# Ledger of designs, part 146: peptides against a protein of PDB entry 4Z63

Target 1, 334 residues: chain A of PDB entry 4Z63
Amino acid sequence: LCLGMNDLTGNIPEDLFHLKRLNLLGIQENRLSGSLSREIRNLSSLVRLDVSWNLFSGEIPDVFDELPQLKFFLGQTNGFIGGIPKSLANSPSLNLLNLRNNSLSGRLMLNCTAMIALNSLDLGTNRFNGRLPENLPDCKRLKNVNLARNTFHGQVPESFKNFESLSYFSLSNSSLANISSALGILQHCKNLTTLVLTLNFHGEALPDDSSLHFEKLKVLVVANCRLTGSMPRWLSSSNELQLLDLSWNRLTGAIPSWIGDFKALFYLDLSNNSFTGEIPKSLTKLESLTSRNISVNEPSPDFPFFMKRNESARALQYNQIFGFPPTIELGHNN

## One batch from the design tools (peptide; made by RFdiffusion4, then SolubleMPNN)

Design b2_p18_4_s3 (from b2_p18_4, 5 letters changed)
Fold by OpenDDE base, seed 5:
Structure b2_p18_4_s3 (fold): chain B 334 residues (1-334), chain A 18 residues (1-18)
Amino acid sequence: as target 1 above (334 residues)
Amino acid sequence: EVVFSSGSSYITTDEPEP
């Protein structure tokens, strides 16, 4: 049953929960309100539940132990409160959980040992607090993780050295500290291709440790952190780099010539820093922009990106990395 | 094709303010 993108109001009729054979319920992008009924437990054949972009409120019902076939739960952009219910945090069938842009709170706890199928987690823009859960690496298939805009004080856990499944990681604006430790840990994630750390590590020094290595890194965004230092030499070894945003920091020194050696780099923003010297000639001859086309058919994070132009305007949303136009931004430097 | 903009923006993954 798909009723998305309409103008439906009120709550879900209770009689709908009598549909025992229902595999897919999509009611996204409406004006449905009230609590999400616990009677969803009666939809025992449910594989996909999409209630996103509505006006639902209250706590998410703890009935997911009665939904053994549920693979996809999308509830982003609602008014849900409370925590992740225990049955959801222990779901062995769930592949994708998207609850971004709600009002969920408390400490984030997932039983990763039980959640054997979880590959995508989006809990961005909630009210979670405390520390990042140390056991996330125990979710052995977890590839996509968005935890942006929560209050995860402290550092990236040491256990994330073992986060082998991690490919796409977003922690923007989550009150994180110690960028040196974070990068030192995350370099061990052999499958990491996308790393977004915007609005963290305020005023820290960007490490220039030659021992750091991110072999498969394609997207690095560390904007608006007031970071000091220079262009990090360790980044020169990330040969697959496609997008780099280090804007709105306090980086100094020259832009090194190796920045133009990246074969796939199509988006570069170093604006609003304190770089000096001349623009490297190599930047004018980037292969991706002159002689070589970058393949558009590549894996991308499940979470959206936002280009925030100013405080008063709505940010532009990009769902794909290649949705960004080819860009070189070097403005507002010394 | 390379695009040069105003340099007033940055990329993030946290939701914009409504």
Scores: peptide ipSAE 0.496, ipTM 0.819, DockQ to the pose 0.781
Fold by OpenDDE base, seed 1:
Structure b2_p18_4_s3 (fold): chain B 334 residues (1-334), chain A 18 residues (1-18)
Amino acid sequence: as target 1 above (334 residues)
Amino acid sequence: EVVFSSGSSYITTDEPEP
């Protein structure tokens, strides 16, 4: 049953939950309100539930133990409160959980040993607090993780050295500290291609440790952290780099010539720093900017990106990395 | 269409404020 993208209002009729053979319920992008009924438990054949972009409120019902076939739960952009229900946090069938842009709170706890199928987790823009869950690497299929805009005071857990499945990681604006430790840990994530750390590590020094290596890194965004230091030499070894945003920091020194050696780099933003010297001539030879064929078929994170103006709350949403226009931004430097 | 001035924006996954 697909009723998405309408102007439906009110609550879900209770009789809808009598559809025991229903595999897919999509009621996204409406104006449905009230609590999400616990009677969803009656939809025992449900594989996909999409209630995103509505006006639902209250706690998410703890009935997911009665939904043994549920693979996809999309509830982003609602008014849900409370925590992740225990049955949801222990779901062995769930592949994708998207509850971004809600009002969920408390400590984030997932039983990753039970959540054997979880590959995508989006809990960005909630009110979770405490530390990052140390056991996330135990979710052995977890590839896409967005935990941005929560309050995870502290450091990236050491256990994330073992987060082999991690490919796309977003932690923007999550009150994280110790960028040196974070990078030192995350470099061990051998499948990591996208790392977004914007609005963290306030005023810290960007490490220039030559021992750091991100072999598969394609997207690195560490903007608006007021980071000190220079362009990190370790980044030069990330040969697959496509997008780099280090804007709105306090980085100094010269822009190194190796920045133009990235064959796939199509988006570079180093603006609003304190870089000095000349613009490397090598930037004029970037193949990605001279060639017309940027491959659009590469896998992208499931979470959206936002191009945000520092001076305003306004932002443009980009659902794909290649949605960003080819860019070299070096403005507002010394 | 929202147009940003050069050097006035940054990328984030932080959901924008309403």
Scores: peptide ipSAE 0.534, ipTM 0.841, DockQ to the pose 0.480; fails the geometry check
Fold by OpenDDE base, seed 3:
Structure b2_p18_4_s3 (fold): chain B 334 residues (1-334), chain A 18 residues (1-18)
Amino acid sequence: as target 1 above (334 residues)
Amino acid sequence: EVVFSSGSSYITTDEPEP
């Protein structure tokens, strides 16, 4: 049953929960309100539940132990409060959980040893607090993780050095500290291709440790952190780099010539820093900017990106990395 | 095409303010 993208109001009719054979319920992008009924437990054949972009409120019902086939739960952009229900946090069938842009709170707790199928987790823009869950690496298939804009504190857990499944990781604006430790840990994530750390580590020094190595890194965004230091030498070894945003920091020194050696780099933003010297001529030799536009179909993070103006609440949303136009931003340096 | 802008923006993954 797909009723998304309408102007439906009120609550879900009770009789809908009698549909025992229903595999897919999509009621996204409406104006449905009230609590999400616990009677969803009656939809025992449910594989996909999409209630995103509504006006639901209250706590998410703890009935997911009665939904043994549920693989996809999308509830982003609602008014849900409370925590992740225990049955949801222990779901062995769930592949994707998206509860981005809600009002969920408390300590984030997932039983990763039970959630054997979880591959995508989006809990960005909530009110979770405390430390990052140390046991996330125990979710052995967890590839996509967005925990941006929560009230986490402290450092990236040491356990994340064992996060082998991690490919796409977003921690923007989560009050994290110690970028040196974070990068030192995350470099061990051998499948990591996308790393977004914007609005963290305020005023810290971007490490220039030559021992750091991100072999598969394609997207690195560490913007608006007021970071000091210079362009990190270790980044030059990330040969697959496609997008780099280090804008709105306090980085100094010259832009190194090796920045032009990235064959796939199509988006570069180093603006609003304190870089000096000349623009490297090597930037004019970037293959991605000089070659014919090739349509690239490759995996991308499940979470959206936003291009935000520093002084504006408005942002442009990009769902795919290649949605960004080929860009070189070097403005507002001195 | 290479785009040069004013450099007034940055990329993030946190939701924009409403």
Scores: peptide ipSAE 0.518, ipTM 0.830, DockQ to the pose 0.775; fails the geometry check
Fold by OpenDDE base, seed 2:
Structure b2_p18_4_s3 (fold): chain B 334 residues (1-334), chain A 18 residues (1-18)
Amino acid sequence: as target 1 above (334 residues)
Amino acid sequence: EVVFSSGSSYITTDEPEP
């Protein structure tokens, strides 16, 4: 049953929960309000539940132990409060959990040893607090993780050295500290292709440790951190780099010539730093900027990106990395 | 097309406030 993208109001009719053979319930992008009924437990054949972009409130009901076939739960952009229900945090069938842009709170706890099928987790823009959960690497299929805009304090857990399944990681604006430790840990994530750390590590030094290596890194965004230092030499070994944003920092020195050696680099933003010297001639030879053959069909993170123009302006949303135009931004340097 | 801008923006993944 797909009723998305309408102007439906009120609560879900109770009779709807009598549909025991229902595999898909999509009621997204409406004006449905009130609490999400516990009676969803009656939909025992449910594979996909999409209640996103509504006006739901209250706590998410703890009934997911009665939904053994549920693979997809989308509840982003609602008013849900409380924590993740225990049955949801222990779901062995769940592949994707998206509860982005709600008011969920407390400590983030997932039983990763039970959540054997979880591959995508989006809990960005909530009110979770405490530390990053140390046991996330125990979710053996977890590929996409968005935990941006939560109140996680401290450092990236040491256990993330073992986060082999991690490919796309977003931690923007989560009050994280110690960028040296974070990069030192995350370099061990062999499948990591996308790393977004914007609005963290305020005023720290960007490490220039030649021992750091991110082999499969395609997207690195560490903007608006007021980072000091220079362009890190270790980044030159990330041969698959496609997008680099280090804007709005306090980086100094010259832009190195090796920046033009990245064959797939199509988006470069080094603006609003303190770089000096000449623009490397090698930038004019970037193949990705001269050829139209950018492979548009590469896997992308499940979480959206935002281009924020200024502190007061609404950001532009980009759902795909390749949605960004080919860009070289070097403005506002000394 | 290659875009050269003045760099008034940055990329993030935290959802903007409405």
Scores: peptide ipSAE 0.513, ipTM 0.827, DockQ to the pose 0.843

Design b2_p18_4_s4 (from b2_p18_4, 7 letters changed)
Fold by OpenDDE base, seed 2:
Structure b2_p18_4_s4 (fold): chain B 334 residues (1-334), chain A 18 residues (1-18)
Amino acid sequence: as target 1 above (334 residues)
Amino acid sequence: PVVFSSGSSYVTTDIPEP
């Protein structure tokens, strides 16, 4: 049953919960309000539940133990409060959980040993507090993780050295500290291709440790952190780099010539730093900027990116990395 | 097309959906 993208209002009719053979319920992008009924437990054949972009409120009902076939739960952009219900945090069938842009709170707790099928987790822009859950690496299939805009004070857990499944990781604006430790840990994530750390580590030094290595890194965004230091030499070994944003920091020194050696680099923002010297001639040789053949057919994060103007509350949304225009931004440097 | 910009923006993932 697909009823998305309408102007439906009110509550879900009770009779809908009698549809025991229903595999897909999509009621996204409406104006449905009130609590999400616990009677969804009656939809025992449900594989996909999409209630996103509505006006739902209250706690998410703890009925997911009665939904053994549920693979996809999309509830982003609602008014849900409370925590992740226990049955949801223990779901062995769930592949994707998206509860971005809600009012969920408390400590984030997932039973990763039970959540054997979880591959995508989006809990960005909520009110979770405390520490990052140390047991996330126990979710052995978890590839996509967005935890941006929560209050996860402290450091990246040491356990994340073992986060082998992690490919796309967003932690923007989550009050994280100790960038040296974070990078030192996350370099062990061998499948990590996308790392977004914008608005963290305020005023810290960007490490220039030659022992750091991110072999598969394609997207690195560490913008608006007021980071000190210089362009890190360790980054030169990330040969697959496609997008680099280190804008709005306090980085100094010269822009190194090796920045032009990245064959796939099509988006570079080093603006609003304190770089000096000449623009490297090697930037004019970036193959990705001269060729129109940008491979659009590459896996991307499940979470959206935003280009936020510093002077405006408005942001442009990009659903894919290749949605970004080929860009070199070097403005507002010395 | 290649864009050369003055850099008045930054990339993030923390903006809520409207």
Scores: peptide ipSAE 0.436, ipTM 0.804, DockQ to the pose 0.782
Fold by OpenDDE base, seed 4:
Order: structure tokens, then C-alpha cells, then sequence
Structure b2_p18_4_s4 (fold): chain B 334 residues (1-334), chain A 18 residues (1-18)
């Protein structure tokens, strides 16, 4: 049953929950309000539930133990409060959980040893607090993780060095500290291709340790951290780099010539730093800017990117990396 | 084509959706 993208109001009719053979329920992009009924438990054949972009409120009902076939739960952009219900946090069938842009709170707890099928987790823009859950790497298929805009004070857990499945990771604006530790840990994520750390590590030094190595890194965003230091030499070994944003920091020194050696680099923002010297001539040799062979089907993070221009204005949204225009931004340096 | 911007923006993932 697909009723998305309408102007439906009120709550879901209770009789709908008697459809025991229903596999897909999509009611996204409406004006549905009130609490999500616990009677969802009656939809025992449910594989996909999309209630995103509504006005739902209250706590998410703890009935997911009665939904053994549920693979996809999309509830982003609602008013849900409380925590992730225990049955959802223990779901062995769930592949994708998207609860971004809600008002969920408390400590984030998932039973990753039980969540054997989870491959995508989006909990960005909520009110979770405490520390990042140390057991996330126990979610052995977890590839896509967005935890941006929560209050995860402290450091990236040491256990994340074992996060082999991790490919796309966003932690923007989550009050993280110790960038040296974070990068030192995350370099062990051998499948990591996208790393977004904007608005963290306030005033810290960007490490220049030559021992750091991100083999598969395609997207690195560490903007608006007021980071000190210089362009990190370890980054030069990330030969697959496509997008680099280190803007709005306090980086100094010259922009190194190796920045032009990245064959796939099409988006570069080093603006609003304290770089000196000349613009590397090697930037004119960026092949991706002259002959862009973009595969439309190239894997991308499930979470959206945003280009923020003004605090009071909505940012431009990009759902795919290749949606970014080919860019070189070196402005506002000295 | 290469786009040179004014340098007034940065990339993030923490923007609330309407």
C-alpha cells in the first residue's frame, strides 16, 4: 500500500493494521500526525515501512519483535521522541533504519550482535547524547552510518578500528574531540570511502603523521573546525580522492603540488584558511575537471550532503557525490 | 568546467530538513 506524497492528515486508520499480508506500507510525505500506533505489530508480513516526512510524534512503539520480516524502516523527518525501542534495536531482519531529523534522545544503544542484517543507519539530527556506541562495529554488515548533529561528546571509540564494514561515515557537528585519535582509529576502516567530520575538533591540530593512510578514501570533509596545521602529507596517498573540503579552518603553509595529482578530484574547497604561497600549477592538470567520466550508478552514501552558505538559509542538498559541481575554491586565504 | 566560488560555503551533513 502506497499513499505517499499526498496531503493526508490525521492518523493511520486502525483498520489498516489488520492487513496481515501487507508487505509494503508507504505513507511518507503527508501530514499524518499523532503517535505511531502500536497496532503496527499486526502487520506481521511487513517488509518495508515508510512513515517519513510526516508529523508523527511520541515514542516509536516497541513492537518490532512482531515484525520478523521488516527490512526497511524509514521514519525520517518526524517528531518522534524517546529512544530507539528495544525490539527495533534487536531486530535481526532490519537492513535499513532511517530516523534522521527527529527528536530522539538519550544514549544511543543498539544490540549489534542481534542486528545481523543492518547495513544502513541514519540517526542524524536527533538529540542523542553521551558517547558513540562502542559496539557499532559488531554490526557486521553496517556500511552506511550517519550520526551527525547529535551530542556525542568525547572521542571516536577505539573499537572502530575493527569497523571493517564501514564505508560511509558522517559525524558532522557532534561535539567530537581529538581528531588525531579519530583519524588514527578510522584509518583502520579499510572500506571507508566517505568521511564527514565538519564542525568538530574545535581548534585542534590536523595531524600530519605520515603513518596515517586511508586507502579507499574518496570523500573527505573536515570543514569549519578551526583546525591548525598544514595540508596533511598522509592525504597524498589517498589516490581515489574525489571530494575534499577543508574550508573554514586555520590551516597554514603552502598548498602542495601533489593536490593536482588526484586523477578523480573534481571538488576542492580550501577556502577560508591561512594558506600562503602560490596556487599550484598542478591544479590545472586535474583530469577530472577536463574529462569527467561520471558513473551515475556509482555507490554513494544514503545520507544527504549539504552545502551550507548562510546560517539562516537552507543549505543546498546533494544526494549524490557527483551532484556536486566541479569546483576549485581557494578564496579567503593569505 | 571548473567552478570557482566565493568561498562562503562549506560541506556538512548536519542540516535539519523541513
Amino acid sequence: as target 1 above (334 residues)
Amino acid sequence: PVVFSSGSSYVTTDIPEP
Scores: peptide ipSAE 0.422, ipTM 0.807, DockQ to the pose 0.734
Fold by OpenDDE base, seed 5:
Structure b2_p18_4_s4 (fold): chain B 334 residues (1-334), chain A 18 residues (1-18)
Amino acid sequence: as target 1 above (334 residues)
Amino acid sequence: PVVFSSGSSYVTTDIPEP
């Protein structure tokens, strides 16, 4: 049953929960309100539940133990409160959980040992507090993780050195500290291709440690952190780099010539820093910007990116990395 | 096309979906 993108109001009719053979319920992008009924437990054949972009409130019902086939739960952009229900946090069938942009609170806890199928987690823009869950690496299939805009005070857990499944990771604006530790840990994530750390580590030094190595890194975003230091030499070994945003920091020194050696680099933002010297001539020879044929259909994160132009402007949403225009931004440097 | 800009934008993932 697909009723998304309408002007439906009120709550879900109770009789709908008698549809025991229903595999897909999509009621996204409506004006549905009230609590999400516990009677969803009666939809025992449910594989996909999409209630996103509504006005639902209250706690998410703890009935997911009665939904053994549920693979996809999308509840982003609602008014849900409380925590992740125990049955949801223990779901062995769930592949994707998206509860972005709610009012969920408390400590984030998932039973990763039980959640054997979880590959995508989006809990961005909630009210989770405490520390990042140390056991996330135990979710052995977890590839995509967005935990942006929560209050995870502290550091990236040491256990994340073992996060082998992690490919796409966003922690934007989550009150994180110690960028040196974070990068030192995350470099061990062998499959990490996308790392977004915008609005963290306020005023810290960007580490320039030659021992750091991100072999498969394609997207690095560490914007608006007021970071000090220079262009990090360790980044020169990330030969697959496609998008780099280090804007709105306090980085100094010259832009190194090796920045032009990235064959796949199509988006570079170093604006609003304190870089000096000449623009490297190698930037004018970037193959990705001169060649017409880079049709790279590459996997992308499940979470969207946003380009925030100013505090008052509506952010532009980009669902794919290659949705960004080929860009070199070097403005507002010394 | 290649865009050279002096814009004041930055990339993030923390903004609520529109």
Scores: peptide ipSAE 0.402, ipTM 0.792, DockQ to the pose 0.768; fails the geometry check
Fold by OpenDDE base, seed 3:
Structure b2_p18_4_s4 (fold): chain B 334 residues (1-334), chain A 18 residues (1-18)
Amino acid sequence: as target 1 above (334 residues)
Amino acid sequence: PVVFSSGSSYVTTDIPEP
């Protein structure tokens, strides 16, 4: 049953919860309000539940132990409060959980040893606090993780050295500290291709440790951190780099010539730094900017990206990395 | 398409959905 993209209001009719054979329920993009009924527990055949983009409030009901087939739960852009219910945090069937842009709070707790199928987690823009959950690497299939815009103060857990499944990771604006430790840990994530750390590490030094190595890194975004230092030499070994944003920092020195050696780099923003010297001629040799055939069929994060004006709430949304226009932005340096 | 002035934007993932 799909009733999305309407102007439906009120609550879900109770009789809907009698549909025990229902596999897919999509009621997204409406104006449905009130609490999400615990009677969803009656939908025992449910595989996909999409209640996103509504006006739901209250706590998410703790009934997911009665939904053994549930693979997809989408509840982004609602008014949900409280934590992740225990049955959801222990779901062995769940593949994707998206609760971005809610009012969920408290300590983030997931039983990763039980959540054997979880591959995508989006909890961005909530009110979670405390430390990042150290046991996330125990979610052995967890590939996509967005925890942006929560208050996960402190450092990236040491346990994330073992986060082998991690491919796409966003921690933008989460009050993180110690970028040196974070990068030192995350370099061990051998499948990591996308790393977004914007609005963290305020005023710290971007490490230039030549021992750092991100072998599969395609997307690195560390914007608006007021980072000091220079273009890090270790980044030159990330041969698959496609998108680099280090804008709105306090980076100094020259833009190195190796920046033009990235065959796949099509988006570069180094604006609003303190770089000096000449623009490397090698930038004119970027193959991705000269080639007409950029492969658009690559895996991307499940979470959206935003190009935000620093002085405005206005942002452009990009759902795919290749949705970004080919860009070289070097403005407002010196 | 919205055009940003040069050097006025940055990429992030923390923008709430409208």
Scores: peptide ipSAE 0.436, ipTM 0.787, DockQ to the pose 0.497

